# Ledger of designs, part 93: peptides against a protein of PDB entry 4AID

Target 1, 242 residues: chain A of PDB entry 4AID
Amino acid sequence: FDIKRKTIEWGGKTLVLETGRIARQADGAVLATMGETVVLATAVFAKSQKPGQDFFPLTVNYQEKTFAAGKIPGGFFKREGRPSEKETLVSRLIDRPIRPLFVKGFKNEVQVVVTVLQHDLENDPDILGMVAASAALCLSGAPFMGPIGAARVGWVDGAYVLNPTLDEMKESKMDLVVAGTADAVMMVESEIQELSEEIVLGGVNFAHQQMQAVIDAIIDLAEHAAKEPFAFEPEDTDAIKA

## One batch from the design tools (peptide; made by RFdiffusion4, then SolubleMPNN)

Design b2_p17_3_s2 (from b2_p17_3, 6 letters changed)
Fold by OpenDDE base, seed 2:
Parts: structure tokens; C-alpha cells; sequence
Structure b2_p17_3_s2 (fold): chain B 242 residues (1-242), chain A 17 residues (1-17)
């Protein structure tokens, strides 16, 4: 098996992005590890548009599987069939920054699935899931103009903390999730306790700076392991406004 | 919307042969 791996130090932790071992039937598949938290992201896209498709049919599904539930806080026995509130929220956190990065006019079905395989009780799989989904899309050959990076920023003892542990987050006055490209911030979600707008804006900038190493790691992995780009020409939409 | 420049830069980075 041709296994490709990228390893970086990120926020004092080892981030590993691996492809070629698991889910080889997907268009893109990435096993991502930070600490002992492990996620699998898969990207699959249709090679043709459905007749009458008028919108871009992207679906993102973040899942915490029952076999990982012994290490996932609150993961005790999901009743069959409905996503939890957390799974729904994280699916949206992944969807929001990636959706606008697809080439305009591409209306083939795209499915991104992020599965939590292991949780270490320190590293939240949401940020890792965002990174893994970005990497899987970049490897897939889909007309995705990523990568995105993602970061969580805390505010602990008067300083920014990159990807705080679940225990550090209890002492944090900020839960700031940022996603972006190398050139732009695409999404911000924030929960803040008694902090100035200046500190929050500084947190967004800190997140965007810190995610560059992840963006570069995804690019390096893609240069070595990406499939050939799917042949797609964007619709020339400027011709309809005359 | 991504600029054409950003799109070209991404394509060049991911698929530079």
C-alpha cells in the first residue's frame, strides 16, 4: 500500500495526516491524529450532475461511532438513527468554510464524512475533523479551492492558547473557533466571557496565523498524494447579465 | 467568492508538476 504521511508540531502537539491505508474506495481519505484523538475523513463526489440539479448538493456528516463512545464525553449509547446536537453542530462547522470554496457551477453530489475513531479526553475531535475534511477534499480531485485550516483559541491567564485541552477550556474566558484559507478567514464562531472586542479580534488573527502550518501540511500531503483534478470548467456567469 | 488569483495559486500549489 502506498501510505503517505505528514507530521507537524502544532500548538505543542503532534499532528499527523495520513492517507493510503484506510477507505481507499473514497475519492479522498485522511486519517488524522492529534495526541490520541483520531478521526477519519472521507470525501466522495459524483462524476456527473443529476438532471435538473439547481443547487450544489454538498453533505457533511460528522459522526462519533459507538466503538469510540467509551472515550467520548457524553458518548454513552446513542439511540439509533438521529445525530446528536454536537454532531449536528460540528457538521455545520465543517460545512460552512468548505462550501464557498467549490468552483462556481459545480453541482455534482459531494459527500464528506468525518468519523471519530478515538478520543483522548484532551483534544477535541472537532478541529481535527475540520482539518481532516479539508485534507480529504484536497486529495480527492474535486474542484475544491482549499485547503482550509482551523484552530480553536482560548484565553487563559491573559494569553491566547492554541487548541486548548478540554481541561484548559474550563479556565478559558474564550472559545473561539476560526477556519480559513491561507489568504482569508472564512468562518468565526465564538463564545466569550467579559472580553474586549480587541482581544477577540486578536484571537481571530492569532488563529489565522497558527493555522498556516496546517494549510502548508495539507498542501505538502496533496502534492505527494492527490488524485488528478476532476476535469470541470466553471460556467461563465458574466454572459447572462447582458 | 474566491478571487481568480487565489484559485490559480491553489491549483498551482496542489498540482504543480
Amino acid sequence: as target 1 above (242 residues)
Amino acid sequence: MLSEEHREKVLARLFAK
Scores: peptide ipSAE 0.028, ipTM 0.637, DockQ to the pose 0.076
Fold by OpenDDE base, seed 4:
Structure b2_p17_3_s2 (fold): chain B 242 residues (1-242), chain A 17 residues (1-17)
Amino acid sequence: as target 1 above (242 residues)
Amino acid sequence: MLSEEHREKVLARLFAK
């Protein structure tokens, strides 16, 4: 096994990104760990476009498997086959920031699957899933202009908290999820209780600053473990508007 | 839209050998 691992301290927790041990049949595969929460992200892409494909066929599936149900809050009652409301929401949280970052004109099928393997009841696997999906895409060789980072920001006792625990979130006046590149914020999702716009904007900036360490960690992992870039040239869309 | 220049910058970051 050629196992590559990047470890960083992030928000007072150890983030581990690992590749090469599992899901080696995928184009990219990353095992991400924060605390005792563990997710597997896999990225697979078709090497050709389907005839008549008119849109970019990206599918993102976040799932909490039944085998992990004993380690996931409420996991015991998951019905096979239909995503839960949470799984649907988190799939969208992952999809939204990554979809715009594919090279224009790329219409090959892309499938990103994030599987929760373990949940520690402290660290929510959604942010970890976003990070893992970004890393898996960067390793895959797909024409993805990532990485993205992601962060959750809370507001507890008059301060920003990076990736608050589930217990800290009960006291938080903000649930702010941000995803972005090194250069730009790509997505914001927020639930806010009685906070000023200034505090919220400060939270977005805080998230974007704090995710840089994750972006750098994904880059470092990719330098050592990424597949060769898929040979794809964007269609000159400027030539079609003439 | 992310430009070809941005793609080159990302690839240069990810694959700077």
Scores: peptide ipSAE 0.085, ipTM 0.700, DockQ to the pose 0.079
Fold by OpenDDE base, seed 3:
Structure b2_p17_3_s2 (fold): chain B 242 residues (1-242), chain A 17 residues (1-17)
Amino acid sequence: as target 1 above (242 residues)
Amino acid sequence: MLSEEHREKVLARLFAK
């Protein structure tokens, strides 16, 4: 097993990104840990486009399954049940920032699956799931112009808090989730209680600054563990406008 | 839309031999 691992300090917590031990049949697979919350992200993409495919067929599935100790999730678990509201929401949070980062004209099927393996009841697996999905895509060889980072920002006692715990979030006047590349904010989702626009914009900037360390960690992991880029030539759509 | 320059930077960072 060629196991690659990146570890960083992030918001007073250890973030670990690992590849090579689990889900080796995927194009990309990352085990991500923050505190005692653990997620597995897998990325798989088709090596050809389906005939008549007119849209980009990206599917993102986030799943909060409590695995009993010793059940290694072997492979793609199709959940037979309807996703919860939380799982549906987080699947969208992951989808929104990654979808626009695929090379224009790429219409091969892409499946991202994020599975919560462990939850510490302090660290929400949604942010960790976003980071893990980004890393898995960067490792896959898919024409994905990532990485993205992600961060949650709280406002507690008149200060920004990076990735507040579930208990700190009860005292927070802001739940701000930001995702972006090194150069751009790609997604903002926010619930805000009686805060100025200045504080909110400052929170977006704070999130984008704090996610740079995660972006750099994904790049470092990809330099050592990414598959060869999938040979994809975008159809020259500019030749049709001449 | 990502600029072509951004695409080149990302590819260069991820796959610089």
Scores: peptide ipSAE 0.033, ipTM 0.663, DockQ to the pose 0.079
Fold by OpenDDE base, seed 1:
Formats: structure tokens, C-alpha cells, sequence
Structure b2_p17_3_s2 (fold): chain B 242 residues (1-242), chain A 17 residues (1-17)
């Protein structure tokens, strides 16, 4: 198997991005690991537009599967049922920053699936899932103008903490999730306790700086492992106004 | 290993502003 791997140190933890072992039927597939938390992201896109398709049909599905339930907090046997509130929220956190980065006019179906395979009870799979989804899209050949990075920022003992553990988060006055490109912040989601706007804005900047190493790691993986870019030229929409 | 042309196409997409 042609397995390609990128490993970086990130926030005092080892981040591993791997492709070529699992989900080979997908256009892009990445196994991402941080600590003992493991996620699989897959990206699949249609090679043609459906007749009459008027919107961009992107679907993002984050899931904590039952086979990992013995290693996931609150992992009672989730029978195949409605996504949990967490799964729905994290699916939106992944969707929000990636949706704007597709080439304008691309209306082929895109499916991103993030599956939690293991949880270590320290590293939240949401941030790891965002990173893995970005990497899978960059590998897929889809007309995605990524990568995105993502980071969680805490505020503990008067300092920013990158990707705090679940235990450190109990002491944190901030839960700040940021996603962005190399050049721009694309999404912010925040829960704060009695902090100034200055500290929150500083947290966004800190997150954006710290995610650059992840963006660079995805680029390095893609340079070696990405499929040929799907040939897509946006129709010149200015020509239809004549 | 990707061809240079393939690598250039990938990089052009990833760095397109």
C-alpha cells in the first residue's frame, strides 16, 4: 500500500495525518490522530452536475460510530438514529468554513464524512475532524480552495491554551473554536465567561497563528498524495446577461 | 510520486487566491 504520512508537533501533542490505508474508494481519505483520538475523514464528489441542480449540494456528516462507543464519552450504543446534538453541531462547524471555499459555480454533489474511530478522553475529535476533513478535500481533486486549519483556544490561568484537554477546559474561561485559511479567518464559535473582547480577539489571532502549522502539513501531504485536480472552469456568468 | 505537472496543478489550486 502506498501510505503517505505527515507528522507534526502541535500544541505539545503529535498530530498525524495519514492517507492510502483506509477508504481507498473515496476521492480523498485521511486518518488523523492526536494523542489516542482517531478520526477518519472521507471526501467524495460527483464528476458531473445533476440536471436542474440550482444550488451547491455539499453534505457534511460528523459521526461518533457505535463500534468506537467503548472509547467515546457517553457512548451508549447509539443505534442508527438521528445524529446527536453534538454530531449535528460538529457537522455544522466543519461545513461553515469549507462551503465558501469551493469554486463559484461548482454544483456537483460533494459528501464529507468524518467518523470518530477512537477517543482518548483528553483530545476532542471535533478539531481533529475539521483538520481531517480539510485534508481529505485537498487530496480529493475537488475544486476546493483550501486547506483550512482549525484550533480550539482556552483561557487558563491568564494565558491562551491551544487545544486544551477536556480537563483543562473545566478550568478555562473561554471555549473558542476558530477555522481559517492561511490568509483569513472563516469561522469563529465562542463560549466565554467574564472575558474582555480584547482577550477574545487575541484568542482568534492566536488560533489563526497556531493553525498555520496544520495548513502547511496538509499542503505537504497534498503535494505528495493528492489526486489530479478535477478540471472545472466556472461558466462565465457574465455571458448569460447578454 | 506525483509528476511535476501534477504537483504544479495541485499547488496552483492550494495557493490560488
Amino acid sequence: as target 1 above (242 residues)
Amino acid sequence: MLSEEHREKVLARLFAK
Scores: peptide ipSAE 0.468, ipTM 0.914, DockQ to the pose 0.776

Design b2_p17_3_s3 (from b2_p17_3, 7 letters changed)
Fold by OpenDDE base, seed 1:
Order: structure tokens, then sequence, then C-alpha cells
Structure b2_p17_3_s3 (fold): chain B 242 residues (1-242), chain A 17 residues (1-17)
């Protein structure tokens, strides 16, 4: 088995990105671990466009499966069927920053699935899921102009905290989720308690700086394990409509 | 292990602005 692994220290925690062990039928697949929280991201894309496809058919599904439910907060038997509010929210948090990074005119079906396999009750699988989805897309060969990184930023005792634990978040005046490329912030989502705009903007900058190590880790993994890039040339007609 | 040509194509996509 050709297993590739990248390990970094990130915010005082070990982040592991692994490919080649699981979900080999996907175009890209990444097992990501932070602490004892574990997620599997898979990316699959169609090699042709469906007849009459007029929009980019990207689907992102984040899911907390029942086999992990013994370690997932609130993991009562979520009846098989509808995404929870959390699963819907995190699916959107992953979708928002990745959607604009596909090559313009690409209208082949893309499916990203993030599955929580384990939760440690300290590290939220949402940020880990964003990172894993980015890595899986970069490995897939899809015309995705990532990677993205992601980070959560707290404000505890008058300082920024990278990816605060669930316990640190109880004392945090900020829940700031940021995603971006090496060059740009792509998405911000925030819940703020009585903080200045200056502190919030500083938190966005802090997140963007801290996610560079993750972006570099995804690039290193992809350099050694990515599939051949899918050849896609946008039709000139899609370029003229800009 | 990826070929040098394959690695190059991957890197060109990852660093394309």
Amino acid sequence: as target 1 above (242 residues)
Amino acid sequence: MLSEEHRKKVLERLYAK
C-alpha cells in the first residue's frame, strides 16, 4: 500500500494528513487527525459534463455517523435521513471557500464527503473537516485551484487562541472561523461577544497567518500523492461572458 | 512515486494564481 502521510505541529496540536489507506475508489481521499478527532474526506468528480448542465454541480456533505456517535456531543441516535443543523452548517462552511476555486466553466459533477470517524471532545471536527476536504480535492486531480486552509480563533484572557478546545471556547469572547488560500481570505464566519472590530480583524489576520502551515502541508502531501491533473480547458464562450 | 512530469503538473496547478 502506498500510504503518504504529512504530520505538522499546529497550534500546539499534532495535525496528521494521510492518504492511500482508505477510500481508494475516490478521486481523492484523506484521513485527517488532530488530537484524537479523526475525519475522512473524499472527493469524487465526473470526467464529463452532463448534457444540458448549466451550473457547477458541487455537493458538499459533512456527516457525523452513528459509529462515531459514542464520542460525538449530542450523539443520540440521529435518525438516518436528514442532516442535523451542525452537519448542514459545516457542509456550508466547507462549500463556501472551495466553490469559487474551481476553474471557471467547469460543470462536471463534484462530490465532497466529510465523515467524522472519531471525536476527542476537545478538537471540533469542523476545522479538521475543512482541511481534509481541501487536501482531498488537491489529491483528486479535479481542476481545483486550492488548497484552502482553515482555522478557528478564540479570544481568551486578552489573547488570540488558535483552534481553542471546547473547554477554552467556554471562556472565549470570539468564535471566528476563517478559510483562505495562501494569498487570500475566502470565508469568515463569526460569533462575537463585546469585542472591537480591530480585535476581530486581527483575528482574521491571525487565522490567515496560522493556516499557512496547513496549506504548505497539503501542498507537500499533494506533490507526492496527487493524481494526474484532469485536463480541462474552458470553452472560449465561458471566458467571453466575464 | 510520481514522475517528475506528473509532479510538475501537480505543482503548476497548486501554485497557479
Scores: peptide ipSAE 0.472, ipTM 0.914, DockQ to the pose 0.775
Fold by OpenDDE base, seed 3:
Structure b2_p17_3_s3 (fold): chain B 242 residues (1-242), chain A 17 residues (1-17)
Amino acid sequence: as target 1 above (242 residues)
Amino acid sequence: MLSEEHRKKVLERLYAK
């Protein structure tokens, strides 16, 4: 197996991005690890558009499977087939920043699946899932103008904290999730307790700065493991206006 | 290992503005 791995130190934790071991039938597949939290992201895209397809058919599915339930709070009682509230929320957090980064006019089906394989009860798999999904898309050959990075920022004891643990988050006055490209913030989601706008904006900037190392790690992985870019030329919509 | 041409095409996409 041609296994490619990128490892970085990120917020005082080791982030590992790995491809080539599992899910090789996908267009892109990345195993991402932070602490003892482990996620698998897969990206699959259709090589043709369906006749009459008028919208971009992107589906993002984040799931915390029952085999991880021994380590995931409440995992033992997940009914088959219905996403939890958390799974629905995280699927949207992944979808929001990636959807606008596909080449305009691309209407082939794209499916991103993020599966939590292990949870350490410290590192939330949502941020890791966002990073893994970005990496899987960059490896896939799909016309995705990523990568995105992602970060969670807390405010603990008057300081920004990158990707606070679940226990540190109990003391945090901020839960700020940011996703973006190297050049732009694409998504912000925030829960704030009595903090100034200046602190929140500083948190967004901090997140965007800290995610650059993740973006660079995805690029480095893609340089060595990405599939051939899918040949897609957007239909010259300017020729229809003539 | 990717060919130099393949690597170039990947990078062109990743750095396309």
Scores: peptide ipSAE 0.477, ipTM 0.906, DockQ to the pose 0.733
Fold by OpenDDE base, seed 4:
Structure b2_p17_3_s3 (fold): chain B 242 residues (1-242), chain A 17 residues (1-17)
Amino acid sequence: as target 1 above (242 residues)
Amino acid sequence: MLSEEHRKKVLERLYAK
């Protein structure tokens, strides 16, 4: 097995990105670990467009499996066949920043699946899932102009906290999720309690700075393990409007 | 190990703006 692994220290925790052991049938597959929280992201894309396809058919599915339910808050009550509210929200959090980064005119089917394999009750798998999905897409060869990084920022005791634990989040006045490329913020989602706009904007900047190490880690992993880039030339649709 | 041409194509995509 040709296993490639990147390990970084990130927010005082070890982040591990691994490929080559699991889900080899996917175009890209990444096992991501932070603490004892473990997620598997897979990316699969069609090598051709369906006849009559008029929109980009991206599907993102974040799921917490029942085998991990013993370590996932609320995991015991999952109705089979319908995503939970959390699974729906996190699927959207992953979708939002990645969707605009596909090459314009690419309308081949893309499926991203993030599966929570283990939860440590400290590290939320949502941020880890965003990172893993980004890495899996970069490894896949799909015409994805990533990577994205992601970070959660808390405000605890008058300071920014990168990826606060579930216990630290109980004391946090901010739940700020940011995703972006090396150059740009792509998505912000926030719940804020009595904080100034200045503190929130500072949190976005802090998140974007802190995610650079993750972006660099994904690039390093992809340099050593990515599939050959799928040859896709965008239709020059701007030349037809002149 | 990736070929140098393969590695180059990967990097070109990852650093494309």
Scores: peptide ipSAE 0.477, ipTM 0.915, DockQ to the pose 0.749
Fold by OpenDDE base, seed 2:
Structure b2_p17_3_s3 (fold): chain B 242 residues (1-242), chain A 17 residues (1-17)
Amino acid sequence: as target 1 above (242 residues)
Amino acid sequence: MLSEEHRKKVLERLYAK
C-alpha cells in the first residue's frame, strides 16, 4: 500500500492529511485529522458527459454517519433518511468555494462526500471537511483549479483565534468561516456580535493568511500522490460571440 | 513515486490561473 501523509502544525494543532489507506475506489480520497477529530473525504468524477447535460452536475454531501454517533455530539438522535440542518449547512459551505474552480465547460458528474468518522468535542469537523474535500479533489485528477484552504476565526479577549475550540467559541464575539485559493477569498460566512467592520475585515485577512499553510500542505500531498490529470480542454468562449 | 512528467502535469494544474 502506498500511503502518503502530510503533517503540519496549524493554529497550535497538528493537521494530518493522509491518502492511500482507505477508499481506493474513489478518484481522490483523503483521511484528515485534527486533534482526535477525523474525516474522510472522497471525490469521484465521471469520465464522460451525459447526453443532454446542460449544467455542471456537482454534488457535495457532508455526513455524520450513525457508526460515529458514539463520538459525535447528538449523533444517537439522527432521524433516518434526511440530512440534519448541520449536514445541509456544511455541505453548502464546502460546495460554495469549490464550484467556481472547475474548468468552464466541464459538465461531467462530480460527487464529493465528506464523512465524519470521529469527533473529539473540541475541533469542529466542518473546517476539516472543507480542507479534506479540497485535498481529495486535487488528488483525483478532476479539472479542479484548487486547492482551497479554509479557516474559522474567532474573536476572544480582543484577539483573533484560528479555529477556536467549541469551548473557546462560547466566549467568541465572532464566528467567521473563510475559504479561498492562494490568491483569492472565495467565500465568507459570518456571525458577529457587536464588532466593527474593521475587526471583521481584519478577520477575513487573518483567515486568508493562516490558510496558506494548508494550501501548501495540499499541494505537497498532491505533488507526491495525485492521479494523472484528466485531459480536458475548456470551451473556447470567444467563439460563441462570433 | 510519480514520474517527473506526471509530477509536472500535476503542478501545472495546481498552479494554473
Scores: peptide ipSAE 0.492, ipTM 0.912, DockQ to the pose 0.780

Design b2_p17_3_s4 (from b2_p17_3, 8 letters changed)
Fold by OpenDDE base, seed 3:
Structure b2_p17_3_s4 (fold): chain B 242 residues (1-242), chain A 17 residues (1-17)
Amino acid sequence: as target 1 above (242 residues)
Amino acid sequence: MLSEEHRAKVLARLTAK
């Protein structure tokens, strides 16, 4: 097995991105670890467009399986067949920043699946899932103009905290999730308690700065492990407007 | 091990502005 691994220190925690051991049938597959939280992201894309496909068919599915070693909070009530509210929300958090980064005119089916394998009760799998999904897409060869990074920012004791623990988040006046490329912020979601716009904007900038190390780690992993880029020529939509 | 050409194609896609 040609296992490739990238390890970085990120917000005082070890982030590990691994490929080549699991889900080799996918176009891209990444096992991501932060603390003792572990996620598997897989990316699969069709090599042709379906006849009559008029929109980009991207599906993102985040799943917290109850068989993960540890008590997944809220995992006890998985009634068969519907994602939890959390799984639906996190699937959207992953979808939003990646969807606009596919090459214009690409309408082949793309499926991203993020599965929580372990939860340490300190590190939320959502940020890790965003990072893992980005890495899996970059490895896949799909015409994805990533990577994206992601970060959560808290405000605790008058300071920004990168990826606060679930316990630190109870004391945080901010829950700010940011995703972006090296050059641009693509998505912001925030819950804020009585903070100035200046502090919030500073939090977005802090997140975008701190995610650069993750973006660089994904690029380094992809340089060593990515599949050949899928040959896709966008239809010259400019030639139809002349 | 990826060829130098393959690495260059990957990097060109992932670092395209």
Scores: peptide ipSAE 0.389, ipTM 0.899, DockQ to the pose 0.734
Fold by OpenDDE base, seed 2:
Structure b2_p17_3_s4 (fold): chain B 242 residues (1-242), chain A 17 residues (1-17)
Amino acid sequence: as target 1 above (242 residues)
Amino acid sequence: MLSEEHRAKVLARLTAK
């Protein structure tokens, strides 16, 4: 096995990104670990578009499978076949920032699957799933103009907290999820309790600064482990204005 | 091990602005 691993300290926790051991049949596959929370992200893309394909067929599926249920709160018996509300929401949180970053005109089918393998009851798999999905896409060779980073920001005792634990979040006046590239914020999702706009904007900036270490870690992993970039040229959109 | 050319192609895509 040609296993590549990147390890960083991030918000006082060890983030591990690993490729080459699991799901080698995917175009990209990343095992991401934070604490004892473990997710597997896989990216698969078609090497041609379907005849008559008029939209970009991206699907993102976040799953908390039954084999992880012994470590996931409320995970006892997910009815086979329908995503939970959480799985639906997290799938959208992953989809929103990545969808705009595909090369314009690319209409090949892309499937991103994030599977929670283990949960430690401290580190939420959603942020880890966003990071893992970004890394898997960067490794895949798909025409994805990532990476994205992601971060959750809390507000506890008058300070920003990066990726608060589930217990710290009970005391937090803010649940702020941010995703972005090195240069831009791509998505903000927030639940705020009696905080000023200034504190919220400061939280977005804090998140974007803190995710740079993750972006750099994904780039470093991809530099050593990514497949050859799929040959795809963007549609020249300036040629239609003549 | 990735060739230097392959590594350069990967980095060019991931650092494209």
Scores: peptide ipSAE 0.463, ipTM 0.912, DockQ to the pose 0.735
Fold by OpenDDE base, seed 5:
Structure b2_p17_3_s4 (fold): chain B 242 residues (1-242), chain A 17 residues (1-17)
Amino acid sequence: as target 1 above (242 residues)
Amino acid sequence: MLSEEHRAKVLARLTAK
């Protein structure tokens, strides 16, 4: 197997992005690891548009499978059929920043699936899942104008903390999730305990700065492992107004 | 191994502003 791996130090932790070992049937597949938390992201896209398709059919599914739940505290055996509230929320967190980055007029079905394979109880799989999904899309050949990076920012003891552990998050006055490209913030989600707008904006800037290393790592991985870009010409939507 | 042309196409897409 031609396994490609990128490893970086990120927020005092080792981030590993790997492709080529598993899920080779997908258009893109990335195994991402931070600490002992492990996620698999897969991207699959249709090579043609369905007749009469009027919207962009992107589906993002984040899943925490029950075999990982043996390591997740309070992991009730999720009844097999319905996404948990967490899975639904994280699926949206991944969807929000990636959806705008597809080439306009691309209406082929795209499916992104993020599966938590292991959880270390320190590193939340959501950020790792966002990074992995971005990487999988970049590898897929889909007309995705990524990558995105992502970061969680905490506010602990009067300082920003990149990707705080679950234990550090208990002491955090901020849960700030940011996703963006090299040039732009695409998504902010925040839960804040009585912090100034200045601290929050500083947190967004901190996140955006810290995610650049991840963006660069995804680009480097894609340079070495991405599929041929899918030939897609955007419909000139401006020409129809004549 | 990806061709240099393939790498260039990938990079052009991922670094397009």
Scores: peptide ipSAE 0.439, ipTM 0.903, DockQ to the pose 0.728
Fold by OpenDDE base, seed 4:
Structure b2_p17_3_s4 (fold): chain B 242 residues (1-242), chain A 17 residues (1-17)
Amino acid sequence: as target 1 above (242 residues)
Amino acid sequence: MLSEEHRAKVLARLTAK
């Protein structure tokens, strides 16, 4: 096995991005670990467009598997079948920032699957899932103009906290999820309790600054482990509509 | 080990502004 690993310290926690051990049949596959929370992201893309495909067929599925349910809050009641509300929300959190970053005119099927393998009850797998999905896409060779980084920002005792634990989040006046590229914020989702717009905007900036280390880690991993970039030339007809 | 050309193509995509 040609295992590549990138390890960084991020928000006082060790973030590990690993590829080459699992899901080798995918175009990209990343095991991401923070604390004892572990996610597997896989990216698969079709090498051709379906005839008559009129939209970009991106599917993002975040899943918390039953085998991890014993360590996932509320996981014991997961029935096989429909995604939970959490799984639906996190799938959208991953989808929103990545969808705009595909090359215009690319209408090949893309499937991103994020699977929670382990949960430590401290580190939420959603942010880790966003990071892992970004890394898996960057490794895949798909015409994805990432990476994205992601961060959760809390406001605890009058300070910003990067990726607060589930316990720290109970004391937080802010649940701010930010995703972006090196150069731009792509997505903000927030739940806020009686905070000024200035504090919230400062939280977005803090998140974007803190995710740069993750973006750099994904680039470093991809430089050493990514598949050959898929050659995609947009047909001139879609470029003229910009 | 990735070729230098392969690495350059990866980096060009991931660092494109």
Scores: peptide ipSAE 0.463, ipTM 0.918, DockQ to the pose 0.727

